# Ledger of designs, part 265: peptides against a protein of PDB entry 4ASU

Target 1, 270 residues: chain A of PDB entry 4ASU
Amino acid sequence: ATLKDITRRLKSIKNIQKITKSMKMVAAAKYARAERELKPARVYGVGSLALYEKADIKTPEDKKKHLIIGVSSDRGLCGAIHSSVAKQMKSEAANLAAAGKEVKIIGVGDKIRSILHRTHSDQFLVTFKEVGRRPPTFGDASVIALELLNSGYEFDEGSIIFNRFRSVISYKTEEKPIFSLDTISSAESMSIYDDIDADVLRNYQEYSLANIIYYSLKESTTSEQSARMTAMDNASKNASEMIDKLTLTFNRTRQAVITKELIEIISGAA
Target 2, 83 residues: chain B of PDB entry 4ASU
Amino acid sequence: FTFASPTQVFFNSANVRQVDVPTQTGAFGILAAHVPTLQVLRPGLVVVHAEDGTTSKYFVSSGSVTVNADSSVQLLAEEAVTL

## One batch from the design tools (peptide; made by RFdiffusion4, then SolubleMPNN)

Design b2_p25_7_s1 (from b2_p25_7, 9 letters changed)
Fold by OpenDDE base, seed 1:
Structure b2_p25_7_s1 (fold): chain B 270 residues (1-270), chain C 83 residues (1-83), chain A 25 residues (1-25)
Amino acid sequence: as target 1 above (270 residues)
Amino acid sequence: as target 2 above (83 residues)
Amino acid sequence: PPALPPRLPLPVPPELEEPDTSVLK
């Protein structure tokens, strides 16, 4: 490589390093906000799941319709955030299909669709785009819930798959159950609850769905921003190492050129 | 007893004496060891009676209240404010 | 010629596009 080539590469990598450092700072700011907003959202979301966990709602085996909601975003450069969710969705879909269940998929975020479109296009009911630019709100979750309810797909049970935030350096892809009104109403474990009006139960189910979606969005967002911050930090470090290596190469090459020129002068070969 | 909105937590696994909630069927008082029940909230006043005798009032929008067999209570409101 | 260091997969910074929320049916 010529000195000019090395210099051009050095300049390019230095520019990339500046960009990745800037993106790291932006991701850090978004992460800090997301983490703060996740605290109440987690209490709220876990509270919404409490009934289903405590009532131990089981779906009969004869029920065949299963909904998978994958929660992610539209934005890249966040490590394995999207691929982790997609991988679990694929695994779950395959297992359910093997069990003779009908599987439909909802994708929250364009990245899920991008990964699964080729193999699972026929199973998608809807994909929600424009996820991840703004922090998710309860309104956003309500829109998703409403669209699901209005889709006409009468699922028996479902799974919401998302990345749960653990720490600044750790997330875990998790699944939480979603139940239809019919499944909740028919659950033997619900018999311990006093006479619940059918309208009350319907309203509760719809509200609970929105709550769980909201919770999943908040967990996903926090995980994503943290992962992006880490990815940008790693990229910046990698760029730094490459700059150091190229700088050494440049110095060696320059010395070789100087030595060659000196020899040519001394030898009278010019 | 857990009482939260999407953006704020008021009580998290707290012990309370009584919670009065505005439900669609009327005012409902949740006492310790209340039978399992599920209700939806109407806009109105929530009153939390703490064990120390302190009473706190909140205005809530729509939401839900669940009393489980283990006497745990989840009060979830779309919006809630301290009064 | 000194071997060029291996090409590090540098993440291409995504254009910070503001999310337009469109529901694709």
Scores: peptide ipSAE 0.017, ipTM 0.839, DockQ to the pose 0.028; fails the geometry check
Fold by OpenDDE base, seed 2:
Structure b2_p25_7_s1 (fold): chain B 270 residues (1-270), chain C 83 residues (1-83), chain A 25 residues (1-25)
Amino acid sequence: as target 1 above (270 residues)
Amino acid sequence: as target 2 above (83 residues)
Amino acid sequence: PPALPPRLPLPVPPELEEPDTSVLK
């Protein structure tokens, strides 16, 4: 590499390092907010899932329609956040297909669409974009829930797949169930909830869906910002190391050029 | 007893004596060992009677209440404010 | 292949450009 090439590369990497450092700080700020907002959201979301866990809602095996909601965002540079969700979505879809189920997919965030478009395009009901630029709100979750309800897809059971936040250095891709009104209404374990008005149950399930989506968005956001912060830190460190290496190479190359020029002068070849 | 909104937790796995909730079918009180039920909330007052005799009042916009067989209760409101 | 369903936008904040970190590998 010429001195010019090395210099150009150094300049480029230094610029990247500035950007990654800036992005780290932005991610850190967003993470701090997300983590604070996740605390109540987790209580709320876990509360929303309590019925399904405690009632042990089972979907009959003869039911064929399954919905997968994958939750991530539009923005990259966050490690394996998107690929982890997509991987689990693929695995779940394959398992369900092998069991003779019909699978439809909702993608929350363009990254899910981007990863699964080629292989699962026919299974997508809808995808949502502009995810991850702002903290998710209950309104956002309600929009997603409403779109699902208005899609006309009569799923029997579903799953929402998202990254659950564990710590600043750890997340886990998890799946939570979603059930159709018909599945809940027909579940044997719901017999203890006798005399529930059908309209009440419908409203309850619609609200529950929004709740679970909201929860998943909050978990996903917190996980993503944390992962991005880590990724940008790693990128900044890698850039630093590369700058050091290139600087050494530059210095060595410069000395070699000088030596060559001196030899040419001494030899009279110049 | 858990009572939360998307943005705030009021009670988390707490023991309470009674919770009065405004439902679409009418206001009802959830006592200890209440039968399992599901209800949706209408805008109105939630009154939480703690075991220590403290009474707390909240206004809720909408939401749901679940009473489980294990006597656990989840009160989830879209919006809630302490009154 | 059936056209992908429409992408529905959630409320939009301004776009930030992502740096190319591939050069750091």
Scores: peptide ipSAE 0.287, ipTM 0.915, DockQ to the pose 0.106; fails the geometry check
Fold by OpenDDE base, seed 5:
Structure b2_p25_7_s1 (fold): chain B 270 residues (1-270), chain C 83 residues (1-83), chain A 25 residues (1-25)
Amino acid sequence: as target 1 above (270 residues)
Amino acid sequence: as target 2 above (83 residues)
Amino acid sequence: PPALPPRLPLPVPPELEEPDTSVLK
């Protein structure tokens, strides 16, 4: 490489390093907010799931329609956040298909769409974009829930797949159940909940769906921002190391050029 | 007893004496050993009676309330404020 | 590849473009 090439590369990497450092700080700020907002959201979401856990709602095996909601975002530079969710979605879809189930997919975030487009295009009901620029709100979750309910897809059981936040350095891809109104209403374990009006149950289920989606979005966001912060830190460090290496190469190359010029002068070849 | 909104937790697995909730079918009091039920909240007042005799009032919007067989209660409001 | 269903936007504010970090590999 010429001195010019090395200089150009150095300039480029230095610029990238500035950007990655900036992105790290932005991700750190977003992470701090997300973690704070996750605390109540987790209580809220786990509270919503308590019924399903305690009632042990089961879907009959003869029911064939299964919905998978994958929760991620539109933005990259966050390590394995998207691929982890997509991997779990693929695994779940394959297992369900092997069990003779019909599988439909909802993707929250363009990254899910991008990863699964070729292999699962026929299974997508809808994809949501513009995810991850701002903290998710309950309103956002309600929009997603409403769209699902209005899709006309009469699923029997579903799964929501998202990254649960564990710590600043750890997340885990998890699955939570989604049940249709029919599944809940027909569940034997629900018999102890006597005299529930059908309209009440419908409304309850709508809230439950919105609640779990909201929870998943908050977990996903916190995981993503943490992962992005780490990724940007790593990128910044890698850039620093590369700058050091290129600087050494530059210095060596410069000395070689000078030596060559001196030899040419001494030899009279110039 | 758990009482939360998406943005705030008021009670988390707390023991309470009674919770009065506004539901679409009417307001009812949740006591110990209340029968399992699912209800949807209407805008109104939630009154929490603590074991120590203190009473707290909240205004809630829409949401859900679950009373489980194990006497656990989840009150999940879309919006809630302390009064 | 078959066309995917329509993409539905959530309401979002504008954001900055992401840098290409592939050059750091």
Scores: peptide ipSAE 0.041, ipTM 0.887, DockQ to the pose 0.115; fails the geometry check
Fold by OpenDDE base, seed 4:
Structure b2_p25_7_s1 (fold): chain B 270 residues (1-270), chain C 83 residues (1-83), chain A 25 residues (1-25)
Amino acid sequence: as target 1 above (270 residues)
Amino acid sequence: as target 2 above (83 residues)
Amino acid sequence: PPALPPRLPLPVPPELEEPDTSVLK
């Protein structure tokens, strides 16, 4: 490589390092906000899931329609955030198919579709785009819930797959159940709740779905921002190391050029 | 007893004496060992009676309330404000 | 939709190690 080539590469990597540092700071700010907003969202979401955990709702084996909701975002450069969700979605879809279930997929965030399009395009009902630019709101979750309910796909049960935030350096891809109105109304374990008006139960399930989606979005966002912060930090360090290596190469190459020029001058061969 | 909105937690696994909730079917009081039920909130007042005799009032817009067999209660409001 | 940021030609950061969950109590 010529000195010019090395210099150009150095300049490019230095610029990348500036970008990654900036992105790290942005991710850090978004993470701090997301973590604060996750605290109440977790209480709210876990509270909504409490019924399903306590009632141990089971879907009858004759029920075949299963919905998978994968939750991530449109934005890359966040480590394994998207691939982790997609991997679990694939695994779940394969397991359900092996069990003779019909599987449909909803992607929250364009990255899920991008990863699964080649293998699961026929299973996608809808993909929600423009996820990850702003913090998710309950309104966003309600829109997703409404779209799902209006999709015309009458699922019996479903799985929402998202990254649960553990710490700044850890997330875990998890699955939470979603149930149709018919499934919850017919569940034997719900017999203790039998004096529920059908309209009340329908409305309750609509809220439950929105609540769970909202929770998943908040967990996913916090996990994503944390992972992005880490990824950008690592990228900045890698850039630094590359700059150091290239600087050494530059210095060696420069010395070689100078030595060559000196020899040419001394030899009269210039 | 858990009472939260998407953005705020008012009670988290707290022990309370009574919670009065506005539901679509009417307002009812949740006491200790209340029978399991699911209800949907209507806009109105939630009144929480603490064991120490303190009464707190909240306005809620909509949401759900769950009373479980284990006497745990989840009051989940879309919007809630302290009065 | 804003264009995805260009892929940085940098090595993929190592997988995040699972931190001790004890701090969230």
Scores: peptide ipSAE 0.016, ipTM 0.831, DockQ to the pose 0.021; fails the geometry check

Design b2_p25_7_s2 (from b2_p25_7, 11 letters changed)
Fold by OpenDDE base, seed 5:
Structure b2_p25_7_s2 (fold): chain B 270 residues (1-270), chain C 83 residues (1-83), chain A 25 residues (1-25)
Amino acid sequence: as target 1 above (270 residues)
Amino acid sequence: as target 2 above (83 residues)
Amino acid sequence: PPHLPPRLPLPVPPEIEEPDTSILK
């Protein structure tokens, strides 16, 4: 490589390092906020799931329609955040298809669409974009829930797949159940709730759906920001190492050029 | 007893004496060993009666309340404020 | 051609200043 080439590459990597450092700081700030906001959101979301855990809601085997909601965002540079969700979605879709189920997919965030659209295009109902620029709100979750309910797709059971935040350095892709109104209404374990008005149950289920979506968004966001912070830190370190290596190469190359020029002068070789 | 909004937790697995909730079918009190039920909240007042005899009041906009067979209660409001 | 599902926006977030990531992509 010429001195010019090395210099150009050094400049480029130094610029990248500045960007990655900046992104690390931005991600750190977003993470700190997300982690704070996740605390109540987790209590809220886990509370919403308590019924399904305690009632042990089961979907009959004769029911064939399954919905998968994948939760991520629009933005990259966060390690395996999107690919982990997509991988789980693919696995679940394949397993359900093998079991003779009809599978439809909702993607939250353009990254899910980008990964799965080509291979699963016929299974997508809708994709949501403009995810990840700001913290998700309950309003956002309500929009998603409402769109699902208004889609006309009469699923029997569903799965919401998202990254659960574990720590600043760890997340886990998880799946939580979504049940249709009909599934809940027909569940034997719900017999203790027989006095519940159908309209009440419908409204309850709408809230439940919005609640779990909101929870998943908050978990996903916190996981994403922490992963991005880590990814940007690693990128910055890698850039630093590369700068050091290239600097050494530059110095060696410069010395070689000088030596060559001196030899040419001394030898009279023009 | 768990009482939370998306942004705030008021009670987390707490033991309480009674919770009065505003539902679409009417306000009712949740006592110990209340029958399992699912309800939807209407805008109104939630009153939590603690075991120590203290009472706390909250305004809620909407949401749900679940009373399980194990006497666990989840009060999940879309919006809630302390009064 | 593969079916193109609807692509719906969530509410538009306020503008947040973020560094240009074009070089990292």
Scores: peptide ipSAE 0.148, ipTM 0.897, DockQ to the pose 0.145; fails the geometry check
Fold by OpenDDE base, seed 4:
Structure b2_p25_7_s2 (fold): chain B 270 residues (1-270), chain C 83 residues (1-83), chain A 25 residues (1-25)
Amino acid sequence: as target 1 above (270 residues)
Amino acid sequence: as target 2 above (83 residues)
Amino acid sequence: PPHLPPRLPLPVPPEIEEPDTSILK
């Protein structure tokens, strides 16, 4: 019984190791692509955020509606990628609530929904699924942006929370601001900009939203693939160690069985 | 001056002499120390005049342009191609 | 029951045959 059990377990772990190795390679390929595509996306996204950073747009305290967009994916096995975003979303939501703000949430990726549904179900406006199978496109970002704009939720300000890629071994969960058209148009810091047509500003803000979402998706994807690659590597190593341990156990058990059989033969021959 | 699409960077914090942009309100030239403004791009030609006298032409589909008080410019096109 | 917020799919590109990761769930 024991040898068969060990053998079965060995076979199972070896199969898992093959899978984790394969997943590592897939993640590595996706990571390489994501990192390449992140370079222009970062320039593009950071460029879009430049206005907000330079203008130091502040939302008046009397404005109460805050939107949180959490950016993640549907796919697990990537370490703390999803939990980090969700944790920051929870923290932000709690802080905003404590400040008397109304908080609504958009989840990009089913993992956000999965983590927050029980505790924050009433705060969700919409969740997007089918995230993470393919690299995000500007079209995807536009869909999300459009849905937000069409949601009827008139937020004053918002936060987009995502994992920013630092390196193959490092990401950081960060927040970037989202502002409503009204907030931008009324911001005192915007007074230095020439009188801008309302339609122009609206269109500008729509692009800005899509741009920031796109940027966040690219950062998130790169971070996720990197983290998955690392997680799968670690899983493969752990599987290897377990295989070694079980192999030793198998050998010891086999020897014990053989010894027992020999003793039985010897004792029976006596 | 930064000019990028979601997939390609043409200029990243570069110094340029002038950028001509097609906006919904009309085409205008962005020079050094241009007044801060926000504009939306219409489909058309972007012309970048480099300090070395070279001129580069691009076709853009849509997007935005920001001129900040610090003379930084962000030209963000949804699609852009070199002509 | 609190109406679950809508769950919207992003446009799915043609499925690149990703290895079935279902066995790791």
Scores: peptide ipSAE 0.100, ipTM 0.880, DockQ to the pose 0.090; fails the geometry check
Fold by OpenDDE base, seed 1:
Structure b2_p25_7_s2 (fold): chain B 270 residues (1-270), chain C 83 residues (1-83), chain A 25 residues (1-25)
Amino acid sequence: as target 1 above (270 residues)
Amino acid sequence: as target 2 above (83 residues)
Amino acid sequence: PPHLPPRLPLPVPPEIEEPDTSILK
């Protein structure tokens, strides 16, 4: 490579490094906010899941309709955040299909659509875009829940798949159950709850759905921002290493050119 | 006893004497060892009676309350404010 | 033709362009 080529590459990498450092800082700020907002959201979401866990609601094997909700965002440069969710969705869909279940999919975030559209297009009910630019609100979750309820798809059981936040350096792709009103109402374990009116149970199921979606969005957002911060840090470090290597190459090449010129002067070939 | 909104936690796995909740069928008090129940909240007043005798009041917009067989209670409100 | 599922937007702030980090891999 000529000195000019090396210089051009150095300039390019230095510019990328500046961008990745800036993105790291932005991701760090968003992460800090997301983590603060996740604390109450987790208590709220776990509280909403408590009934289903404690009642041990089971879907009969003869029930065949299963919904998968995958939760991520539209934005890249966050490591394996999207691919992990998509991988889990694929695995779950395959397992359910092998069990003779009908599978439908909802994607939260355009990245889910981008990854799965070619292989699972016929299974998608709806995809939500414009996810990840702002912190998710309960209103956003309610919109998603309402769209599901209005879709007319009568699922028996569902799975919401999202990245649960563990720490700034760790997340885990997890699944939480979603149940239809029919499944909840027919569950033997619900018999211990006295005097539940059908309308009350319906309202509860709809509210619970929104709650679980909200919880998943908050976990996903926090995981994503932390992963993006890490990814941008790694990119910045990689850029730094490349700059160092290229700088050494530049210096060596420059010395070689100088040596050649000196030889030409001494030899009278100039 | 857990009482939370999407943005705020008021009680997290706390022990309380009684919680009065506004339900669509009417307001009722949840005592220790209350039978399992599930209700939806109407806009109204939540009153939490702590073991130390303190009483806290909250206004809730909507939500749900569940009492489980293990005596755990989840009070979830879409919006809640301290009064 | 493959069924294209509906695409519904959530409220969004403006996008920050993502840099090409392929060179850094």
Scores: peptide ipSAE 0.185, ipTM 0.905, DockQ to the pose 0.105; fails the geometry check
Fold by OpenDDE base, seed 3:
Structure b2_p25_7_s2 (fold): chain B 270 residues (1-270), chain C 83 residues (1-83), chain A 25 residues (1-25)
Amino acid sequence: as target 1 above (270 residues)
Amino acid sequence: as target 2 above (83 residues)
Amino acid sequence: PPHLPPRLPLPVPPEIEEPDTSILK
């Protein structure tokens, strides 16, 4: 490689390092906000899931329609965030199909669509885009919930799959249940709950769905920003190491060029 | 007793004497060992009575309340403010 | 042709200045 080639590579890597450092800072700021906003959202979302856990709602085996909601975003450069969700969605869909269930999919974020479209295109009901540029709001969750309820797909049971935040360096892909109004209304375990009007139960389920979606979005966002921050930090470190290596190569090459020029002068081979 | 909005937590697994909630069918008082039930909130006043006799008031917009068989309660409001 | 499911946008936030990531793609 000529001195010019090495210099060009050094310049390119230095520019990449500037970009990755900037992205790290942006991700760090977004992470700090997301983590702060996740605290109340987790209490709120887990509170909404408490009924399903305590009532031990079971879907009858004769019920065959299952919905999978995958939660991620549109934005890349965040490690395995999207692939982890997609992998679990594929696994769940395969398991359900093997059990004789019909599976439909909702994707939150274009990355889910991009990963699964070729293999599961016929199973998608809807995909949401413009996800991940801003923190998710309860309004966003309500829009998603409303679209699901208006989709016309009469599922019996569903699964929402998202990355749960553990720490700045750790997330885990998790699944939470979603139940249809009919499934809840017919569940034997619900008999202990006092006379509940059908309209009340419908409204309750609408809130429950929105609550769970909101919770999943907050967990996903926090996990994503943390993962992006880590990915950009790693990229910046890798760039630094490459700069050091290329700098050494540059110095060696420069010395070789000088030596060659001196030999040419001494030999008279101008 | 858990009382939260999407953005704020007011109570998290707390022990309270009584919670008064505004429901679509009217005011609903939740006492210790209340029968399991599900209700939807209407805009109105939530009153939390602590074991020590302290009373806290909140305004809520909408949401849900769950009373479970284990006497746990989840009050989840879309929006809530302290009064 | 593969079935194209509908794509619905969430509310678009105001533009935030972000660094150009084209070099990292």
Scores: peptide ipSAE 0.078, ipTM 0.883, DockQ to the pose 0.122

